# Ledger of designs, part 110: peptides against a protein of PDB entry 3OAK

Target 1, 145 residues: chain A of PDB entry 3OAK
Amino acid sequence: DDLEQYLDEKILRLKDEMNIAAQLDIDTLNKRIETGDTSLIAMQKVKLLPKVVSVLSKANLADTILDNNLLQSVRIWLEPLPDGSLPSFEIQKSLFAALNDLPVKTEHLKESGLGRVVIFYTKSKRVEAQLARLAEKLIAEWTRP

## One batch from the design tools (peptide; made by RFdiffusion4, then SolubleMPNN)

Design b1_p27_3_s3 (from b1_p27_3, 13 letters changed)
Fold by OpenDDE base, seed 1:
Structure b1_p27_3_s3 (fold): chain B 145 residues (1-145), chain A 27 residues (1-27)
Amino acid sequence: as target 1 above (145 residues)
Amino acid sequence: SEEQKVREELLEEGEKETEKLLELEEK
């Protein structure tokens, strides 16, 4: 119906925006590495984060989020950046919180590749302990028989 | 970097884990 179509389009637009934000941040940091200009700061994901969190927190959007593979963009946002740094603590915290409330199934993990990144967060030496525990919790839930 | 190498290895492991989960669901 019209509402369903509207919601699909909304999520797909957000997905595109997230992907663009991620790429722009990557480009910024690559340029920072190449030029040595430390004034270059990657801020696009941080700027978009409130909107992402707002959408991910809507229970009525869960199916739309999962069906349109928005989790692929979440995965991208969680990946380490070209300079080896992790996304901001706030991004990590917000996304893991949101993931905890989503009924993520194996099919969604496969489609998005999210599992790979979350496993990384359980093992990375640079991840804050509290977030590593959240990642572990997610993995435990997703692997539960 | 070392971190990137670690990430790549862990991501590969993660992919394998995902596959295992799929197999479990099908059993």
Scores: peptide ipSAE 0.047, ipTM 0.604, DockQ to the pose 0.111
Fold by OpenDDE base, seed 3:
Structure b1_p27_3_s3 (fold): chain B 145 residues (1-145), chain A 27 residues (1-27)
Amino acid sequence: as target 1 above (145 residues)
Amino acid sequence: SEEQKVREELLEEGEKETEKLLELEEK
């Protein structure tokens, strides 16, 4: 199916872009730590966020998103940065909102490791209360019989 | 259910990684 193949390729390209953005931000912050140059700012994920949100919000892409393990890239985007800081509030809020609307199954959790990072957000002392509640809601939903 | 048990195990297995992330946060 031509459409299915096109959608798969679209999601896989986005996945690559997300992974690259995350790595570039990590590299930037590692260099900042090593050199002490505070002018180095990690902005790649923030720049790509509108595109990510656009894709994750489309119900017709849900199967393609899940089948291609885009959630692994979502996990990477949620992980703490080398300096211990968290992704921007907007990134957290947008991704948790999107996750709440996706029909995430056990197999997707296995493939992505997303549950591990979401648990972190339920335990972190620096996560905003409203986002911690969203993380807890996701965990509750994923652990329902 | 068996699926429920698998989900719980996946979450429990993530504890070590979570601890590492929390340690990073506390630095």
Scores: peptide ipSAE 0.041, ipTM 0.619, DockQ to the pose 0.736
Fold by OpenDDE base, seed 4:
Structure b1_p27_3_s3 (fold): chain B 145 residues (1-145), chain A 27 residues (1-27)
Amino acid sequence: as target 1 above (145 residues)
Amino acid sequence: SEEQKVREELLEEGEKETEKLLELEEK
């Protein structure tokens, strides 16, 4: 299936881009911590976010997203940064919104580890209340009969 | 369901990693 192959490659490329963006932001913040240079701002995820949202919002890509473990990259994007901070509010909101529309199954949770990070957001002291509620909603959905 | 139980177990097993993330938050 040529279309399936094309979509797989598209998602895999995005996954790579997401992982690179996350690492670059980590590197930036590590350098910020080391040097004290507050002009260093982690912007790579924010710059890529529109593309991520565009992909995650497409219902016809759901299977490809899940099959290629893009959720692992979503997990990475949600993890705390080296300075203990969280990704931007917009990143959190966009990703949680997208996750609510995905038919996430047990196998996807296993291979991505996404559940563990979402649980973190239900417990974190730095998460906005509305996002904590979204995290709780996801956990409830994923543990429903 | 069995799937639900597996999901719950996965989430419970993830508690240790979650605690590590919470510790990271305290930096």
Scores: peptide ipSAE 0.038, ipTM 0.615, DockQ to the pose 0.731
Fold by OpenDDE base, seed 5:
Structure b1_p27_3_s3 (fold): chain B 145 residues (1-145), chain A 27 residues (1-27)
Amino acid sequence: as target 1 above (145 residues)
Amino acid sequence: SEEQKVREELLEEGEKETEKLLELEEK
């Protein structure tokens, strides 16, 4: 119906914006590595984060979020950057909090690859302990019988 | 169950992917 279509378009637009932000940050850091210009700072994801959090926190959008594979973009945002660094602590914390409240099912994990990255956060030596625990909690919930 | 098998497969695949991501982290 009209509402469903509107919500789908809204989520797909955000998904596109998230992917663009991630790529721009990657491009910035790649150029920083290439040129040695330390004034180049990746900030696109941080700028978009409030909008992402706003959408992910809305219960009425959960089905639309999951059906349109927005979790694939969440996965991308959580991946290590070209210089080996992790996304900001705030990004990690916000996304894990949002994931904890979503009714993520096996099919969503398969199509997004999100589980693979969350497992990484349970093993990384650079991840804060509190976030590693959140990652472990998610994995336990997603793999329970 | 089939569902449990899928979860186990995802976990195993996740472990392999984790190795790649850890290599990137250690760059």
Scores: peptide ipSAE 0.336, ipTM 0.805, DockQ to the pose 0.839; fails the geometry check

Design b1_p27_3_s4 (from b1_p27_3, 11 letters changed)
Fold by OpenDDE base, seed 3:
Structure b1_p27_3_s4 (fold): chain B 145 residues (1-145), chain A 27 residues (1-27)
Amino acid sequence: as target 1 above (145 residues)
Amino acid sequence: SEEQKEIEELLEEGERETEELLELEEK
């Protein structure tokens, strides 16, 4: 119906925006590595984060979010960056919090690759303890019978 | 670099572990 189509388009637009933001940040950091220009700062994901959190927090969008594999873009945002760093503390915390409220199923983990990255956060020594615990909580929730 | 290698190893490990967990849940 019209509403469903509208919501699909809304989520797909956000998905595209998220992917673009991630790629722009990657491009910035790659250029930083190549040129040594430390003034180059990746800010695109941070700028878009409030909108992402707003959408992920809306219960009425949960089905649309999951059906359109927005979690793939969430996964992309959580992946390590070219310089070996992780996304900002705020991005990690906000996304883990948002994921905790979504009815994520195993099929969504498969199609998004999110499980792979979240498990990484439970194992990496560079991850803050607080965030590692959040990642562990997500894994526990997703693996419940 | 060693750091990149570590990241790749952890991601690959996470992928394998995720696949194993999901397969177990589906059985």
Scores: peptide ipSAE 0.309, ipTM 0.808, DockQ to the pose 0.077; fails the geometry check
Fold by OpenDDE base, seed 2:
Structure b1_p27_3_s4 (fold): chain B 145 residues (1-145), chain A 27 residues (1-27)
Amino acid sequence: as target 1 above (145 residues)
Amino acid sequence: SEEQKEIEELLEEGERETEELLELEEK
């Protein structure tokens, strides 16, 4: 099916873009740590966030998102950074909100590793209480019968 | 660092908890 193929390619391109953005930010922060150059700022994920949120919010893309394991890239974006910090509050909030509207199943959690990271957000002292509560809500929804 | 160790510990806990939940659901 041509439409299905088009949608797959769209999601896979975004997945690649997300992974690249995450790696570039990691590289930036690692270089910042190594060189002490405080002018190095990780901005790639923030720049791409609006596009990510837009795609995740489209109901007609839900199956394509889940089938192509875009949640793996979402997981990557949520992972702690080399300096021990977490992604920006806005990234966390936006992604948690988007995840709340996706029909995520256990198989998707396994494939993406998202469950591991979201549970981390329910426990970490680095996480704002408001976002920890959102993470708790997701875990509850994903594990209910 | 202590901070990094804490992060890794919590991630590992999350992994174990997730695996346990998934195993129970699959049965």
Scores: peptide ipSAE 0.318, ipTM 0.811, DockQ to the pose 0.076
Fold by OpenDDE base, seed 1:
Structure b1_p27_3_s4 (fold): chain B 145 residues (1-145), chain A 27 residues (1-27)
Amino acid sequence: as target 1 above (145 residues)
Amino acid sequence: SEEQKEIEELLEEGERETEELLELEEK
């Protein structure tokens, strides 16, 4: 119906925005590496984060979020960056918190690739212990019988 | 770099572990 279509479009627009933000940050960091210009700072994801968190936190959008594979964009945002660094602490914390409240199923993990990345966060020494524990909690919930 | 290699290895491990966990969940 009209509402369903509206919600789908809303989520798909956000998905596009997230992907663009991620790519712009990657481009910035790649340019930083190429030029050595340390003044180049990747900020696009951080700028968009409040909107992402707002959408992910809405219970009435959960089905739309999952059905449209927004988690793929969440996965992209969590992936290591070209310089080997991880997304900001705030991005990690906010996304893990948001993911904790979503009824994520195995099919969503498969189609998004999110499981692979979250498990990475449980193991990487570059991840702060606090966030690693959040990642561990997610894995535990997703694998709960 | 060694750093990138480590990242890739951990991601690959995560992939394998995810597959295993998902298989268990599906059964």
Scores: peptide ipSAE 0.305, ipTM 0.808, DockQ to the pose 0.077
Fold by OpenDDE base, seed 5:
Order: sequence, then C-alpha cells, then structure tokens
Structure b1_p27_3_s4 (fold): chain B 145 residues (1-145), chain A 27 residues (1-27)
Amino acid sequence: as target 1 above (145 residues)
Amino acid sequence: SEEQKEIEELLEEGERETEELLELEEK
C-alpha cells in the first residue's frame, strides 16, 4: 500500500546514502595513504550517523529495515577500513545499540553478512572491551533457541 | 601486512561460524 511503499523508499534512500558515505570515507583514507596528506579525514559516516541512528531506533520501521536489507549497509559501516583501522568508537557503539533493539533473524544475518562482522568484533584484539561485550550480547541473542 | 592478515583471518572465521549457525537453523 501507500504507506508501505513510502517506508520502503525511505529505507532504500538511506541505504544508498550509507553506502555512498562508506565509499567516500574509504576513498578519503586511500588518498590519505597514497599522498601522505594527514589533513584528509574521513567524515562522511560520522555526519550521517545521527540520521542512521534515528531510523534504526524507530520500531515502526523495523520490518522495512529488515526486509530491505539495510543491515548490509550497517555491516559495511562496521567493516575494517583500508588502513586497518576500525570505524570510530561512536559508530560502533551506536550501531551495536541500535541492533540490540531490532528483531534480527538468522536469515537477515545471512543476506547482510552482519554475523561475520559482529563475530569479528567478539574476537579482535583491536576492539575495545566494552564494544566486544556488546557484540557478544548480540551474537547470544541471535543464536537463542 | 600482518595486521591486515589477522583481520582477514578473523573475518573468515566469523563467516564460517555464521554459516555453521545458519546450517543448524535450517535443519
């Protein structure tokens, strides 16, 4: 119906914006590595984060979020960057918090690749202990009988 | 680099573990 279509379009637009932001940050970091220009700072994801959090926090959007595989873009935002670094602490914390409130099922983990990345966060020594615990909590919830 | 290699290995492990979970859920 009209509402469903509206919500789908909203989520798909955000998905595109997230993907673009991620790519722009990657491009910035690659250029930083290539040129040595330390003034180049990846800021696109940080700028978009409030909007992402706002959308992910709305219960009425949960089904639309999951059905349109927005979690794929969340996964992309969580992936390690070209220089080997992880996304900012704030991005990690905000996304893990948002994921905790979504009714994520195993099928969503498969189509998004999110399980792979979140498990990484439970294992990596580069991850802050606080965030590793959040990742562990998510995995436990997603694997509950 | 060694660091990047470690990251890739952990990601691959996560992928395998996720697939195993999915396989169990499908059975």
Scores: peptide ipSAE 0.313, ipTM 0.807, DockQ to the pose 0.076; fails the geometry check

Design b1_p27_4_s1 (from b1_p27_4, 11 letters changed)
Fold by OpenDDE base, seed 5:
Structure b1_p27_4_s1 (fold): chain B 145 residues (1-145), chain A 27 residues (1-27)
Amino acid sequence: as target 1 above (145 residues)
Amino acid sequence: MEEEEKREKEIQETTLEELERYREERE
């Protein structure tokens, strides 16, 4: 199916872009830690966020998103950074909102590692209360009978 | 990269167990 192939390639390209953005931000922050240069700011994920949200919000892409394990890149974006900080409030909020609309199954959580990371957000005292509640809502949906 | 692959495998293996434990803690 030509359409399926096209959509797969589109999602895989985004997955690659997300992974690159995450790595570039990590590299920036590592260099900041090593050099003490506070002018180094990690901005790559923030720049790409609108595109990520746009794709995640498209109902017709849900199967392609889940089948290609784009959630692994979502997990990567949610993980703590080298300096111990969390991704920006806006990244957290946008991703949790987008995840709420996806038909995520247990198998997708396992292959992406997303479940563990979201559980982390329910327990961390560094997470804003409203985002912790969003994380709890997701966990409740994913664990209900 | 090799370390990341190992971590990924561990996460995949434990995710279901951790989610189930979370549910049990809230019951």
Scores: peptide ipSAE 0.087, ipTM 0.616, DockQ to the pose 0.798
Fold by OpenDDE base, seed 3:
Structure b1_p27_4_s1 (fold): chain B 145 residues (1-145), chain A 27 residues (1-27)
Amino acid sequence: as target 1 above (145 residues)
Amino acid sequence: MEEEEKREKEIQETTLEELERYREERE
């Protein structure tokens, strides 16, 4: 199917872009640690965030998103950074909101590792209260019988 | 861009203990 192929390619391209953005930010922060240059700021994910949110919000892409394990890239974006920091508030908020509208199933959580990361956010003392609540809501929804 | 950089810098606070726990749980 031509449409299916087109959508797969679209999502896979975004997945690649997300992974690259994450790695570039990791590289930036590693360099910051190594050199002590506090002017180095990781912001590749932030720059790409609007596109990510746009794609995640499209109902017609839900199956393609889940089938191509885009949630793995979402997980990567949510993971703590090398310096021990968390991704920006905006990234957390936007991704949690987007995840809330996706028909995520247990198999998707397992293949992406997203479940464990979101659980981490429910336990973190550094996470903003409102985001911790969003994380808890997601876990509750995903663990429903 | 400057505002974005400032915001991101402010958010990038260290949570070493939590990060270590996260890594330990994954291993």
Scores: peptide ipSAE 0.099, ipTM 0.637, DockQ to the pose 0.039
Fold by OpenDDE base, seed 4:
Structure b1_p27_4_s1 (fold): chain B 145 residues (1-145), chain A 27 residues (1-27)
Amino acid sequence: as target 1 above (145 residues)
Amino acid sequence: MEEEEKREKEIQETTLEELERYREERE
């Protein structure tokens, strides 16, 4: 129906925007590494974050989010950057918090690769303790009987 | 794109196995 189509298009557009933002940040950091120009700062994900959080926080979008594999883009945003660094603290915190409110199932984890990345956050020495705890909470929910 | 698709496939194939391993490690 019209509403379903509208919501699908909304989420798919956001996926594209998220993927583009991630790639632009990757390109920026790769160029920074190649040229040594430290003035190059990756900011595209941070700029888009409020919109992402807004969408992820809406209960009426949960089914659309999961059905359209928006979690794939969430996974991409959580992956380490070319210089080996992790996305900003704010990105991590916001995404982990939002994920706790979604009825994520095993199939969503598999098709998005999100589970593997979140497991990484439970193990990494570079992750803040409070965020590691949030990651662990997610894993516990996803692996419960 | 090819490398990304390959990476995506590998991630998808290992996700469930890694989640199960994680659970086992916590038990």
Scores: peptide ipSAE 0.029, ipTM 0.545, DockQ to the pose 0.789; fails the geometry check
Fold by OpenDDE base, seed 2:
Structure b1_p27_4_s1 (fold): chain B 145 residues (1-145), chain A 27 residues (1-27)
Amino acid sequence: as target 1 above (145 residues)
Amino acid sequence: MEEEEKREKEIQETTLEELERYREERE
C-alpha cells in the first residue's frame, strides 16, 4: 500500500525532526548554563510547532501517528529542560489541545511515556492553571473505564 | 517570531526542584 507507506514515512520524518529540534534546544540551554551567555535562546521546537500541530490535527493521520509512536516525540517536547525550565506556554497549550483529539490508548501511553509527563504537569507548581486543567482532563480521559 | 522569542526566553528560567521531582518519578 503506497499511501500507507507514504504516511508512515511522513510521520517518521516528522518524528526525527522533532527529536532533532528538541536536542538542539537542549544543546543551546546546556551551552547557556556552561557559558553563562544569557543571550542564547532555544527556539527550534517553537519554530517547528506549527508543522507538528498541523500533522497532529489530521484525523486521517491518527493511526499512523499512534502506530509510529510519534507521541514519544511529543513527550520529549513536554519534558522539563536541562535547566529545569518548562517548554513554552504555546508548546504546552498546542500539544495538550492536539492530544485531546487523538484516540490515545494505554499501549500508546506506555510506549511513549506520555502519561508520566502529563501527570507531572498536573503536579507542577509552575504550570499555568489553564494548562494544568488540560493536563487533568487528559489524565481523566486516559484513565476512564 | 519576536514575541515568541521573548516568551521562550521567559519560560527558560530554572525550575530545578520540579525537574528533579520529575526525574525521580520517572526512575
Scores: peptide ipSAE 0.025, ipTM 0.500, DockQ to the pose 0.040

Design b1_p27_4_s2 (from b1_p27_4, 14 letters changed)
Fold by OpenDDE base, seed 3:
Structure b1_p27_4_s2 (fold): chain B 145 residues (1-145), chain A 27 residues (1-27)
Amino acid sequence: as target 1 above (145 residues)
Amino acid sequence: SAEEEERQKRLQETTLEELRRYAAERA
């Protein structure tokens, strides 16, 4: 219906914005590595984070979020950066918190690839302990019978 | 089961390797 279509478009627009932000940050960091210009800072994801959190926190958007595979963009935001670093602590914390309130199912994990990335966070020694625990909690919830 | 646990372990290790390669290739 009209409302469903509107919500789909809204989520798809956000998905595009997230993907663009991620790519711009990757481009920035790649250029930083290539040129040695340490003044180049990747800030696009951080700038968009409040909007992402706002959308992910809305219960009425859960189905739309999951049906449109917004979790793929969440996965992209959580992946390691070109310099091998992880996204900012705030991004990690905010996304893990938001994921905890979504009714994520196995099919969503498969189509987004999010499960593999979260597993990485449970095993990485570079991840802050509190975030590793959040990642473990998510895996436990997603894999429970 | 022990067999399933081992399978999951192998899967997790493969995932880590893939992510490490991903990061290395982009660096």
Scores: peptide ipSAE 0.055, ipTM 0.470, DockQ to the pose 0.069
Fold by OpenDDE base, seed 2:
Structure b1_p27_4_s2 (fold): chain B 145 residues (1-145), chain A 27 residues (1-27)
Amino acid sequence: as target 1 above (145 residues)
Amino acid sequence: SAEEEERQKRLQETTLEELRRYAAERA
């Protein structure tokens, strides 16, 4: 119906914006590595984060979020950056909090590839303890019979 | 392409297997 179509378009637009932000940050950091110019700072994801959090926090959007594979963009945002660093703590914290409240199913994990990245967060010594624990919790929930 | 889509599908399925193995090892 009209409402469903509107919500789908809203989520798909956000998905595109997230993917663009991620790529721009990657480009910035690749240039930083290439040139050695440490003044180059990747800020596109951080700038978009409030909008992402606003959408992910709304229970009435959960089905639309999952059906349109927004979690693929979430996975992209969580992946290590070209310099080997992780996204900002704020990005990590916000996204993991949002994931904790979403009814993620096996089919969504298959579509997004999110599981492999979350496993990474349980193993990395650079991840804050609170987020590592949350990652463990998510994996336990997602693997329940 | 269809070939690329199939490759991505296989990769995603492997990820699920990795999750299950991880959970089993820590249970």
Scores: peptide ipSAE 0.070, ipTM 0.591, DockQ to the pose 0.511
Fold by OpenDDE base, seed 4:
Structure b1_p27_4_s2 (fold): chain B 145 residues (1-145), chain A 27 residues (1-27)
Amino acid sequence: as target 1 above (145 residues)
Amino acid sequence: SAEEEERQKRLQETTLEELRRYAAERA
């Protein structure tokens, strides 16, 4: 199926782009810590966020997203940053919103490690209450018998 | 169930510790 292959490649490319963006931001923040240059701002994920949201929001891409473990990259984007902080509120909100509409199954959680990270968001005192609640909702849905 | 709730609490605590450690190591 040519279409299926095309979609797979599209998602895999996005996955790669997301991973690169995350790493670049990590590098930026590490350099910021090392040099003390406060002008260094990690913006790669933010720049890519609209594209990520666009893809994640498309119901017709759900299977492709899940089959290609794009959730691993979502997990990576949600992980703590070098300075101990979390990704921007907008990134968190956008990703959690998108996750809420995806038919995520246990196998996807295991493959991506997303479940553990989302659990962190339910407990972290650095997370906004609204996002913590959304994270809790996701966990409840994913752990449902 | 109570068992499941406790399990989830333990998991959450472990996860939090793991992620905190991860962040600290990267800082």
Scores: peptide ipSAE 0.063, ipTM 0.485, DockQ to the pose 0.042
Fold by OpenDDE base, seed 5:
Structure b1_p27_4_s2 (fold): chain B 145 residues (1-145), chain A 27 residues (1-27)
Amino acid sequence: as target 1 above (145 residues)
Amino acid sequence: SAEEEERQKRLQETTLEELRRYAAERA
């Protein structure tokens, strides 16, 4: 119906914004590596984070989020950056918290690739302990019978 | 759009490569 279409378009627009933000940050960090200019700071994802969290936290958007594979963009935001660093602590914390409240199913994990990335967070020694525990909790929840 | 689709593809490829590199460095 009309509402469903409106919500689909809303989520798809957010996906585009998230992907653009991620790419711009990657470009910034690649340039930082290339030029050695340490004043170049990737800030696009951080600027967009409040909007992302707002959308992910809305129960009425859950089906639309999952059906349109917004989790793929979430996965992209969680992956390591060109300089070898992880996304900011705030991004990690906010996204893991949001994921905990979504009814994520196996099909969504496969479609988005999110499962592999979250597993990475359970194993990485660079991840803060509290976030590693959150990642472990998610994996346990997603893999339970 | 086709341009955005290609952009998304490039982004995914880059991030996946960085994930693999990071994992290798950690191992």
Scores: peptide ipSAE 0.058, ipTM 0.475, DockQ to the pose 0.090

Design b1_p27_4_s3 (from b1_p27_4, 14 letters changed)
Fold by OpenDDE base, seed 5:
Structure b1_p27_4_s3 (fold): chain B 145 residues (1-145), chain A 27 residues (1-27)
Amino acid sequence: as target 1 above (145 residues)
Amino acid sequence: SLEEKLKEEEIQKTTLEELEKYKKEKE
């Protein structure tokens, strides 16, 4: 199916862009730690975030998103950074909100690792209370009988 | 690739374990 193929390619391209953005930010922060150059700022994920949120919010893309394991890239974006810090508040908030509207199943959690990471956000003392609540809501939905 | 398969297995294992722990804690 031509449409299905087109949508798959679209999501796979975004997945690649997300992974690249994450890696570039990691590289930037590693270099910052190594050199002490505080002028080095990781900005790639923040720049791409609006596009990610836009795609995740499209109901007609839900199946394609889940089938192509885009959630793995979402998980990567939520992982702690090299300096031990968490992704920006905006990234956390936007992704948690977007995830709430996706029909995520157990199989998607397993193949992406997203479940483990979101559980981390429910337990971490470094996470803002508001975001911890959003994470808890997601876990509750995903573990619903 | 082999690396991808190994990573997937690790992800599946850790995700399942953490989810199970969560469920138990909420019982």
Scores: peptide ipSAE 0.027, ipTM 0.526, DockQ to the pose 0.544
Fold by OpenDDE base, seed 4:
Structure b1_p27_4_s3 (fold): chain B 145 residues (1-145), chain A 27 residues (1-27)
Amino acid sequence: as target 1 above (145 residues)
Amino acid sequence: SLEEKLKEEEIQKTTLEELEKYKKEKE
């Protein structure tokens, strides 16, 4: 119906915006590595984060989020950056918190690749303990019999 | 590696600070 279509388009637009933000940040950091210009800071994801969190937190968008594989973009945002660093603490925390409230199923994990990335966060020694615990909680929920 | 950790910490700190500034500016 019209509402469903509208919501789909909304989520797909956000998905696109997230992907663009991720790529721009990657480009920035690659340039930083290449040039040594430490003034180059990847800020695109950070700028978009409030909007992402807002959307992810809306219960009425859960189905649309999952059906349109927005979690793929979430996964992308959680992946290590070109310099080997991880996304900011705030990005991690916000996304993990938002994911906790979504009815994520196995099929969503498979189509997004999110499961593997979150597992990474449970194992990484570079991840803050608090965030590792959040990641562990997610994995526990997703692997519940 | 130590280098990776330092880079991560630096970027995370900077990003967080920038985010906080951004949020404050938008309020």
Scores: peptide ipSAE 0.018, ipTM 0.414, DockQ to the pose 0.023
Fold by OpenDDE base, seed 1:
Structure b1_p27_4_s3 (fold): chain B 145 residues (1-145), chain A 27 residues (1-27)
Amino acid sequence: as target 1 above (145 residues)
Amino acid sequence: SLEEKLKEEEIQKTTLEELEKYKKEKE
């Protein structure tokens, strides 16, 4: 099916873009640590975030998103950075909100590793309370019988 | 806490491993 193929390609391209953005931000922060140059700011994920949220919010893309394991890239975006910091508040908030509208199943959590990361956000004292609550909500939804 | 730090390190390690795999696939 031409439409299905088109949608698959769209999601796979986005995965690539997300992974590249994550790597570039990691590289930037590693260089910042090595050189002490505080002018180096990791901005690639933030720049791409609106596009990511837009895609995740499309109901017609839900199956394609889940089938192509886009959640792996979402997980990558949520993980701690080389300097020990967490992704920006906006990234966390936007992604948690978007995830809430997806019909995520156990198999998707396993293949992406997203479950473990979101659990981390429920427990970490470095996470804003409101975001921890969003993470808790997700875990509750995903663990429903 | 130490527990949180260890969890963060584990998660971060997983991310880096996944990114490394991605890079290799693109080469």
Scores: peptide ipSAE 0.055, ipTM 0.611, DockQ to the pose 0.038; fails the geometry check
Fold by OpenDDE base, seed 2:
Formats: structure tokens, sequence, C-alpha cells
Structure b1_p27_4_s3 (fold): chain B 145 residues (1-145), chain A 27 residues (1-27)
């Protein structure tokens, strides 16, 4: 119906915005590596984060979020950056918190690649302990019988 | 795009394998 179409369009727009933000940050960091210009800072994801968190936290959007594979963009935001660094502490914390409240199923993990990335966060020695715990909690929930 | 589809397929296989390994490690 009209409402469903509206919600789909809203989520798809956000998905596109997230992907653009990620690519812009990648471009910035690649340029930083190539030029050595340390003044280049990737800020696009951080700027968009409040909007992402707001959408992910709305219960009435859960089905639309999952059906449109917004989690693929969440996965992209969590992946290591070209310089080998991880996304900011705030991005990690906010996304893990939001994911904890979504009814994520195995099919969503497969189509998004989110499961693999979150497992990475449980194993990496570069991840803060409290965030590793959040990642572990997610994996535990997703692997429950 | 074709590139995105191929990437998704690869990710799907890897995710499943890693999740299964995790389950076994916790048993």
Amino acid sequence: as target 1 above (145 residues)
Amino acid sequence: SLEEKLKEEEIQKTTLEELEKYKKEKE
C-alpha cells in the first residue's frame, strides 16, 4: 500500500546515503595514503550517524529495514578502512546497540554479510573490550537454536 | 550491479561458514 511504499523509499534513500558516505570516506582515506596529507579526515559517516541510529531504533521500520537489506550498508560501515583502521568508537557502539533491538534472522545475515563482520569484532585485538562484548552478545543471539 | 551480486554471493558463503564454526566452538 501507500504507507509500505513510502517506508520502502525512505529506507532505500537512507541506504543510498550510507553507501555514499562510506565511499566518500574511503576516497578521503585513499587520498590521505597517496598524498601523505594528514589533514584529510573521513567525516561523512560520523555526520550521518545520528540519522542512521534514529531510523534503526524505530520499531515500526524493522520489517522495512530488514526486507530492503539496510544491514548491508551497516556492514559496509563496520568494515575496516583503507588505512587498516576501524570505524570510530561511536559508530561501532551505536550500531551494535541498534542491532541488538532488531529481529535479525540468518537470512538477513547472509544477504548483508553482517554476521562475518561482527564475528571479526569478537576476535580482533584492535577492538575495545566493551565493543567486543557487544559483538559477542549479538553473535550469541543470532546463533541461538 | 553484477559486481555487487558476485560480492554478495561470496559474503553469503563466508558468513554461513563462520557462523557454523562459531556454533561448534561454543558447544
Scores: peptide ipSAE 0.025, ipTM 0.478, DockQ to the pose 0.614

